# Ledger of designs, part 217: peptides against a protein of PDB entry 6RGO

Target 1, 392 residues: chain A of PDB entry 6RGO
Amino acid sequence: MALKLLGFNQDATCFSVISSNKGVTIYNCDPFGKCFELEKSTSNDEELDFLVEMLFSTSLIAVVDKTIGASKRKKLKIVNTKRKATICELTFPHEIMDVIMNRKIICVVLKSDQIFVYDISCMKLLRTIDVRGEKLKSTSKFRNSEAVGDIGVRVSLSTDNNSILCYSSYSKSDKENAPLNDIVVFDALKCIQINVLPAVHQSNIVCIACSPDGMLMATASEKGTIIRVFKTIDTENDEPILVNEFRRGSRPSRISEMKFNHDNTLLACVGESDTIHIFALPVTTTEADANEDDTLQQSSHSLSSSINGLQYISKGLANRFGKIIVSKIPTQSQQRHVAYIKIPENAKYRIGFPKDTTNTIHICGEDGNYLVYSIPRNEVGPCTLVKSNTFD

## One batch from the design tools (peptide; made by RFdiffusion4, then SolubleMPNN)

Design b2_p17_7_s1 (from b2_p17_7, 6 letters changed)
Fold by OpenDDE base, seed 2:
Structure b2_p17_7_s1 (fold): chain B 392 residues (1-392), chain A 17 residues (1-17)
Amino acid sequence: as target 1 above (392 residues)
Amino acid sequence: MEEALKELQKLLEEERK
């Protein structure tokens, strides 16, 4: 039976799948089991396609039926899973490409490169973000490319109440084929742009992850060889702060998903490769906790010594056009993964970090495996399988 | 409409224990 993964919720307590026979199923991770099913409305052998976003472990889901008819693909349903009832419906002018939410806002990404930001408590529209802007509307033919992998706007939202929205934007090149290689950081509650990170990659950004607190973001291009981590809000001399540059691999491979853990110490990535990579982030010790626990300082020194080689070669070659060239971290200072998981070739996997266990990762595959791995703390190596379940 | 918003607000306050 063909399974299609929709992914984990924000805290990795649940994941959603499409089963060809059943429709949408939401699984609880612990205890493992089905918690919701959305029955297939049609007996047709049509390939099921849905967007399903769950609000944490609540009974609130956002659903888009992409299977049948252009009208359904433009329709967002807010559903109560306990009642199996639609609470409200919104219809958009264009096909819905993505939906993200937290306890404060819901964002809807359209095929038109528009982001609709709503107050989730009342479904009031707060902002329409037009990523193409008014000037670029004239020449860009709607890419009718049914091509698997059409380069659209990517979004990520902080899971906290600060509601930091990161999205990919077109570079200010007068070229009709401007890459989606800028990042905008947006306060979705105040509806203000906080920051703009220009040209964070040479090619289109295809994956973005925001940290749960909204203080960090990770970006990957269509090449998927390099992952960059930036501060979202903080700037140094009005320039973006590059915190990390990670090398996933030497060969191009698309990254489909990235996630931070809940304490911003780990970044995981998954995609078309046979390997989930987990990277360690430097713990920003806030100076405040310097007083009490003298004892655990010994082991952190070995990792910090390699980070001190991040000489801020913030030689901003401010080229005369105000393009902040993100200083390439020298290839020698590109960090590799600290941990990895091998996955079957050609199996699509999704990843999630549970809130309560910062060194645990949840993964699920279109092969019907739900797996829990322990991440090694002190050694570079494979993750250890802790729990396995199967789903259909 | 008002009942649907009250239901939505209740769901936003749900924390699964």
Scores: peptide ipSAE 0.562, ipTM 0.933, DockQ to the pose 0.585
Fold by OpenDDE base, seed 1:
Structure b2_p17_7_s1 (fold): chain B 392 residues (1-392), chain A 17 residues (1-17)
Amino acid sequence: as target 1 above (392 residues)
Amino acid sequence: MEEALKELQKLLEEERK
């Protein structure tokens, strides 16, 4: 049977899949088993496509039927999974591309590059963000929709109540083909733009992750070789703070999903590569507790290994693209532990971090595998498989 | 509408299934 992964919920207690024969199934991770099924409403042999966003481990899901020929691609259903009943339905002017939510906010991304922000408690529209409208004030030409492949507005929302929304925006270029390489940080509750991170990549941003607390965000471009981590709110001299830059690999490969763990110590990424990468984040010690004078004189034996060589990246090309504020990431950032998981080639995987175990990652594949891995703490290396289950 | 909102609010208060 063809499986299509929809992903994990915010706390990785559940994941959702599309089964061609059954429709949408939500699995519980522990104990492993089916917790909800949405039966296929159409007898047609049409390839099923859905968006399903689940609110943590609750009985609330947001569902969009994206099946080809379905008149429902513009309809968001809020469903009670215990009652198997639609609570409310919203209809949008354009096809729904993404849905993200927390306990306060639901955001709906449209094919029109609009983000509809709702107060989830009453389904009141708080804001319509028009990501194109800021550009259209400068350039009247509709991009012919045909040439814009799978490049749309990407969003991520903090899982906390602060409801920090990060979204990709068009750079301020007079070019008809401005990339989606800016990030806007938005307070979804107050409906205020907090920050703008200009040109965080050279190409379109295809993946964004917000930290659970909304204080960090990770970005990846179409190239998927470099992942950047920024502070969302804090700025230094009105400039964006680049906390981390990670290299996933040397070869271009699309990143489909990134997630922070619940304590912001790990960032995982998955995509078209045979490898899930897990990066260690520096613990931002808030300077407050630095007063305890623990004078542990660990003798830093200076292994001065002379890697002098790679100075010669030519000065010339830097001038024409606006100052990418490559804040000098301190060289100490290179010793970050990287863990990995090997996955089958051509298998789409999704990732989730459970709340209760910060060194554990949940993964699920379109191959029907649900896998739990332990992440090594002190070493660069493979993750250890702890638990496996299969689903169909 | 009011009943649907009451149901929605109840689901938002759920911690776990």
Scores: peptide ipSAE 0.565, ipTM 0.935, DockQ to the pose 0.570
Fold by OpenDDE base, seed 5:
Structure b2_p17_7_s1 (fold): chain B 392 residues (1-392), chain A 17 residues (1-17)
Amino acid sequence: as target 1 above (392 residues)
Amino acid sequence: MEEALKELQKLLEEERK
C-alpha cells in the first residue's frame, strides 16, 4: 500500500501517516501502536492527501483535507481524537499549504503567501502576515500556477510558550523574480517582528527549523548542500549571528525536514538523499549564575574545537546589476556531520527527537519502518539501531 | 460556541492522550 508520511509531533511521542486505504493514522512511539485513525470520507480511488498537525501527545489535532478535487483545501478542522469530533472549523480565502502549532499559537500558511496567526486558546486571529507585501500583489498574476507549487513561504515555530515564528520572505530586490531567501523572526504572541536576516541563501529557502526554545534557526536552500544556523534574536553590530555552517553533501539534494534536539546540541536533516545527517552544535554555555557547589571534577574532555565565531559579514555588494552577492562564507568553516543513518533511496523519511533522550532519534519511512537510533557522542560514525517496528 | 472553546481549553491542558 502507498504510505505518505506526515511526520512526528513536537516531542516525537507520535507520528502520523496517510494510508491509501484507511486515511490518516496516528501511531504512538512507546508503546508502539495505533492510537488514532481518521477514516476516509470518500470511496473514490483518488490519491488521498492531508495536512495533520499534532499538539504533542494531546487529543488535539489540526486537519486539512488536501485531496485533489476536494473543496476542503481551504478548511482547517480542529479535531478531538478521543471523541473523533470536529471542535471547530476555519475557512480561508486560499488553499492551506502548511499548519504549525504549539500550546499557545496556531499558524496557517496559505498559497497566497499569507500567514494567519491565531491564539489557539480562543481561536482569535492575532495577525495576518502578508509575506508578498503590497508591491508584489500586481506582479503575482504571471507566475504559472504549476511552477509555484514547489516554491512557497516556509515556516517554523518554537515548541515552547515563547512562540518564536521564523518564516521565509522575499528579498527587497526590485526584480519580478525575487527569491524567498530572507528570513523574518516574529514573536507570535506579541505580534512583533524581532529580526530580519537578509539573503541567508542565494536561492529560495525550502526548509526552516526553529529550535524548541526559539533561540536558534536552521535554514536550507533548494540546493540542500549547505545548512546555516543562526541566532534568532541576538545580533552583532546589527548583523545576523551565524552560529554554524554545515555541509550536508557536494551533490544537490532537497532537504525536506530539519529538527533540533530538545537541548539544542544536535541538528538532524532528512530529504531525497540516502542519508540522514546529524550535526553537533556548539554548546552555548549560558553562564547561568555559578552558585558555589564545589565537587566533582569529571574531566569531560570537551573537544573545544575553537569555532572562531565567523562574523557573517553580509557585505552584500549590491553590484550595479542588482546581484546580491551573498558573501561566500569561507569553505574552511563548513562542518561535516558527526553521525548519520543510511535509509533507502526510494523511501521518504521523517525525523523526530524525543524530549527525555537527547542522544536518541526517531525516524519513520514510507516503507513502513519506524526506527529508533542511538546517536554516538564521542565518535563520528553511524547511529546504532536500538528498536524497530513496522506499520501499514 | 462556548462549549467548543471549553473543550478546546481542556485539550490544551492535557499532558498525554
Scores: peptide ipSAE 0.558, ipTM 0.929, DockQ to the pose 0.511
Fold by OpenDDE base, seed 3:
Structure b2_p17_7_s1 (fold): chain B 392 residues (1-392), chain A 17 residues (1-17)
Amino acid sequence: as target 1 above (392 residues)
Amino acid sequence: MEEALKELQKLLEEERK
């Protein structure tokens, strides 16, 4: 049977699939088994397409029926899985492209490059973000590309209550074909733009991941060769916003998904390649101010050494180019993966990090495999398979 | 509307299934 993966929930306790015969099925990871089924509303042999976003291990799901010919592609349903009942339904002016949520916020991405931000507790609209801005409203050329690869706005939301929303935006270049290569960081609760990261890639951003705490974001372009990790907030210490640059590979390959683990120590990526890559992030030691009051009076020796000669590179040209955030990491510092998983060629996989085990990754494939891998801590190498299950 | 919002709020408070 053809399976289509929808992905893991935020804590990788569940994953969702589309079965060509059954509709949407949600599986629990542990204990492994079916926990919810949404039956097909139609007897037609039409290729089913759905968006399903699950709120952690709760009975709350957001569902969009994207099946071709369905008048439902503009409808978001909030469903109680225990009752199998729709709690509320929202209708949008355009087709829904993505849905993301946490315990505070639900974001709905439309084909119009609009992001609707709702308070999930009352389904009140907090903000409509128009990523195209006012100037592009006149060019009504909706990309009518039915192509599975259409370049739209990408979003990621922190899983915490701070609700940091990262989204791709069009560069301010006067070119008619401005790439979606800027990132906007947005406080979804306060409805305030926190930061703008210009030109984080040379081509359109096709994948974004936000860390669970919203402090980090990862980005990948259409090339999928380089993954960049950024701080979401400017720190007062003039620290580089670009924290890491990872090389996934030398050959172009689309990245479909990236995930941080729950402690921001690992970043995983999956896509069209035969390999899931796992990268180690440097642990930002938050210096906990251990106010150890220990009064050790060690003496003031005044080593006055006169290091002279740092040349005056002229201040003049720095003003016009907006902070080129990307320029500070030398190309020589491109880190490779610390761990990897080989997956079958042509099988689409999804990834998730469980909350309780920072060195474990959950993966599931359209081949019907659910796999749990252990990630090596101190060595570069393959992940070890710990558990396997099959689903249909 | 109020009942649906009460149900939604209850689900948002769930930790696990």
Scores: peptide ipSAE 0.565, ipTM 0.935, DockQ to the pose 0.564

Design b2_p17_7_s2 (from b2_p17_7, 7 letters changed)
Fold by OpenDDE base, seed 5:
Structure b2_p17_7_s2 (fold): chain B 392 residues (1-392), chain A 17 residues (1-17)
Amino acid sequence: as target 1 above (392 residues)
Amino acid sequence: DLEKLKELQKELEEEEL
């Protein structure tokens, strides 16, 4: 049976899949089992395609039927899984490309490069962000969105109540073919733009991950060789703060998903390669003033690799020919993974970090495997398989 | 539909417990 992976929820307690015969199925991770099934409404032999966004372990899901020929590609349904009932239905002017949510906000990304931001509590539209509209003020040519099928606006939302939205935007270059290589950081609750990170890659951004607290953002381009991690809010001398630059590999390979763990100590990435990579982030010790004197000399071998603050010198020398010279970050600052998982080359995988176990990663594959791995803390190496289950 | 919005709010509150 052809399985399509939809992904994990925000806390990796559940994952969703499309089965060609059954429709959408949601699995609980622990105890492992089916918790919800959305029955196939049509007997047609058409390849099923859906967007499903879960809201943690709640009974609420957002569903879009993306099946070919369906007029439903413009409809968002909020479904109560306990009642198997549609609570809300929204219709959009364009095809829905992505849906992300937390406890406060739903963001809907359209094929028109628009982001609709809703208050989930009342389904009120708070903002329409027109990512093209900022560009259209400079260039009257509608890119025929048909020819560039795989390059759209990418989004990520913090899982906390602060609701920090990161999205890819078009560079202000006078070129008709400006890449989606800028990032905007947006407070989705207040509807305020917080920050703009210009030209974070040379090519289009294809993957973004926001940290759970919204303080960090990871980005990858269509090359997928380098991952960059930035602070979302803070700036140094009006320039973006680059926290890390990670090397996934030397060969180009698309990254499909990235996730931070819940304490911002790890970043995982998965894609078209045979390897899930896990990177260590520097623990920003927030010196919280906890003056408690307790003398336990646990010799934390701080791998204080002095990551001397590589000032991201965005010397975008706009030379007279509109060449954005993306400053080459010194290759010496590129860190490798601390851990990895080998996966089948031909199987798509998705990743999730559970809340309570920051050194555990959940993965699921279109091969029907749900796997739990332990991440090594003190050594660079393979993750250890802890649990395995199969699904159909 | 006000009843559906009340249902949505109720399901959002059930996880804050």
Scores: peptide ipSAE 0.165, ipTM 0.804, DockQ to the pose 0.698
Fold by OpenDDE base, seed 3:
Structure b2_p17_7_s2 (fold): chain B 392 residues (1-392), chain A 17 residues (1-17)
Amino acid sequence: as target 1 above (392 residues)
Amino acid sequence: DLEKLKELQKELEEEEL
C-alpha cells in the first residue's frame, strides 16, 4: 500500500500517516497501536493528500483535505477525534500549505505567502502576516511556481506557551528574484516581531526548526549541506546570534524536517538522504550554577578544543539597518554529527523526540516502519535500535 | 459555534491533569 507520512505530534507520543486504502490514520507510539482513523471521503482511487496537525496527546487535530479541488484545499477543519466531530471550519482565500500549533496558537500558512495566526482557545484571528509585504500587491503575478519546486514560506513554532514563531522571509535585495533567506522571529501571542536575521543562507530556506522553549532556531537551505543554529533573542552581552554551524554532508540533499530534543541538547535532521543526522548542541552553562566546586574531574577535555574556533568576529558593521552579515564560519569550525541512523534511500522518514527521554528518538517511514533508537552519549557512532513496530 | 468553542477549551484543559 502507498503510505504518506504526515509526521509526529509535538511530544512524539503519536504520528500520523495517509494510507491510500484507509485515509488518515493516527498511531500511538507507546503502547503502539491505532488511536484514530479518518476515512477517505471518496470511493475513487484518487491520490490522497492531507495536512494533519495533532495537538500533543489530545483529541484535537487540525485537518486540511488537499485531495479534491481548489475549494477543499482552502478549508481548515478542527476535529475532535474521540467524538469524530468537526468543532470548527475555517475557509481561507488561498490554498493552505502548512498548519502548525501549540496549546495557545494555530498558524496557517497560505500559498499567497501569508501566515494567519489564531488564538486556539477562541479561534480568534490575532494577526495576518504578509511575508511578501505591500510592494508586491501591485504585481498579481503569483509566481506560477508549478515548475519551480515547493519554494514557499517555511514556519516553525515553539511547543511551549511562549509561542515563538520563526518564519522565512524575502531578502530586501532589489533583485526581482529575492530569495526566502531571511528569518523573522515573532511573538505569536503578543503579535510582535522580536528579531530579523538577514541572509542566514545564500539560497532559499527550505527547513526551519524552533526549540521547544523558543530560545533556539535551526535553518537549512535548498543545498541542505549546512545547518545553522541561532539564538532567537539578542542577548545584551553582544553574544553572537549564530551559536552553531553543522555540516550534514558535502553533497546537496534536501532536508525535509529538523527537530530539537526537549532540553535543547540535540538537533536531528532527516530528508532525501539515506541518513538521519543527530548533532550535539553545546550546553550553554548559564553562569548561575558555577558555585558548586565539586571535584568531578571527568575527562571533558576532548570537546573543548573545537569551541575556541567559533570566535565569530562579529565585525558586523552595525550599519543603521541591522545588516547582520553572517560572516562565513570557517569550514574547519563546522561540526559533524555525533550520531546517525541509516534509513532506506527511497523511503521518506519523519522524526520526533519524546519529552521523557532526551537520548531517545522516534522515527517512522513510508516503508511502514516505526522505530525507536537510543542515541549514544559519549561516542560518535550509530544509534542503537531499541524497539520496532510495523504499520499499514 | 459557542458550544464547539467550549468543547475545544475542555479538550485543552483535560491534558493539564
Scores: peptide ipSAE 0.167, ipTM 0.809, DockQ to the pose 0.621
Fold by OpenDDE base, seed 4:
Structure b2_p17_7_s2 (fold): chain B 392 residues (1-392), chain A 17 residues (1-17)
Amino acid sequence: as target 1 above (392 residues)
Amino acid sequence: DLEKLKELQKELEEEEL
């Protein structure tokens, strides 16, 4: 049977799949088993297409039936899985491309490059973000999203209550074909733009991940060779802070999903390649307020090794176009993965990080495998398979 | 609509407990 993966929920306690014969199925990860099924409404051999976003381990899911008819593709249903009942139904002016949520916010991305931000508690519209309208009025040729494949606005939302929304935006370049290579950081609760990261890649951004706490974001372009990690809120001299630059590979390969673990120590990526890559992030020591008065004098002369970071300012002609975030990270210092998982070629996989185990990753495949891996801490190498289950 | 919104609110409160 053809399976289509919808992905893990926010804490990787559940994952959702489309089965051609059954419709939407939600699986619990531990104990492993089917927890919900939404039966297909049609008896036809039509290819099922759905968006499903689950709210953590709750009985609440957001569902969009994309299988047939332009009218259904514009309807969002909030469903109680215990009752199999539609609580709320919203209709949008355009096709729904994506739905993301946390305990406070639902974001709905439309084919029109609009983001509708809702307060989940009352399903009131807080904001409509028009990503095209923020582009200078002169260049508003509708990218027929049909002609340029899967290139649209990408979004990621923090899983915390701060509800930091990261989305891709069009560069302010006067070019008719300006790429979706800017990132906007938005407080979804206050409806305020916090930050703008201009030209984080040279090509369109196709994948974004926000950290659970909303303090970090990861970005990948259509090339998928370099992943960049930025601070979301913090700036240095009104410039974006690049925390990490990771090299996934030398060959172009699309990244479909990225996720941070719950303590921001790991970033995983998956896509069209035979390899899930896991990168280590530097532990930001939160200065714990060590208020403890302990007087001990020990004079350890820590050698201030002044690493003169050779700023290779490539003297490329500073034409008047927006400050490209020049990677201050030398190409040789691009960090590789610390861990990896080999997956079957041509199998689509999704990833999730469980909350309670920072060195564990959940993965599921359209091959019907649900796999739990342990991530090595002290060595660069393959992840170890801990648990495996199959689903249909 | 109002009863359905009360159901949504209840399910959100049950996750915060």
Scores: peptide ipSAE 0.170, ipTM 0.807, DockQ to the pose 0.734
Fold by OpenDDE base, seed 2:
Structure b2_p17_7_s2 (fold): chain B 392 residues (1-392), chain A 17 residues (1-17)
Amino acid sequence: as target 1 above (392 residues)
Amino acid sequence: DLEKLKELQKELEEEEL
């Protein structure tokens, strides 16, 4: 049977799949089992396509039926899974491309490059973000979505209540083909722009991850060779702070998903490659906890010495046009993965980090495997399989 | 509409506990 993965919820306690025969199924990770099924409304042999976003372990899901020929591709349903009832229904002017949420906010991304920001508690529209801006509306060429179909606005939302929204934006270049290579950081609750990171890649950004606390973001371009990690809010001399630059590989390969773990110590990425890569982030020791546990200092010194070679060559050549050229971290200082998981070739996988176990990663595949891996702490190497389950 | 919003609010409050 063809499975299509929808992904994990925010804390990796559940994941959603489309089964061609059953419709949408939500699985609980521990104990492993089905927790919800949305039955297929049509007997047609149409390839099912859905967006399903679950709010943590709640009974609340956002659902979009994206099935071809479905009149519902512009319709968001909020469903109570316990009652199997539609609580709310919203209709949008354009096709829904993505839906993300936390306990405070729902963001709906449209094919028009608009982001609708809602207060989840009352489904009140807080903001419509037009990523193209009013000036570019004059060029009535809707990019014929057939040839460039996969390049749209990307979004990520912090899982905390601060509701930091990171989204890709068009560079200020007057070129009709401006890349989606800027990042905007937005406070979704206050409806204010916090930061703008210009030209973080040379090509369109295709993947963004926000940290759970909203303090970090990871970005990847269409090339998927380099992942950049930035601070979201903090700036140095009004310039964006590049925390890390990771090399996934030398060969171009699309990254479909990235996630931080809950303590911002790890970043995982998955995509079209046979390998899930896990990168270590520098632990920002807040100076406050320096008092008690002297004993664990020994092992951290070896990783920190390699990071101190990041001399802040924050001498951004401020080219006369105010374009922050993110200083290319010298290729020699590009960090590689600390851990990896091998996955079947051409299998689509999704990733999630559980809240309570910072060194554990959940993965699921369109091959029907749900796998739990332990991440090595002190050694560069493969992750160890801890648990496996199958789903249909 | 108001009853549906009350149901939505209730489901959100049950997770803050």
Scores: peptide ipSAE 0.158, ipTM 0.800, DockQ to the pose 0.727

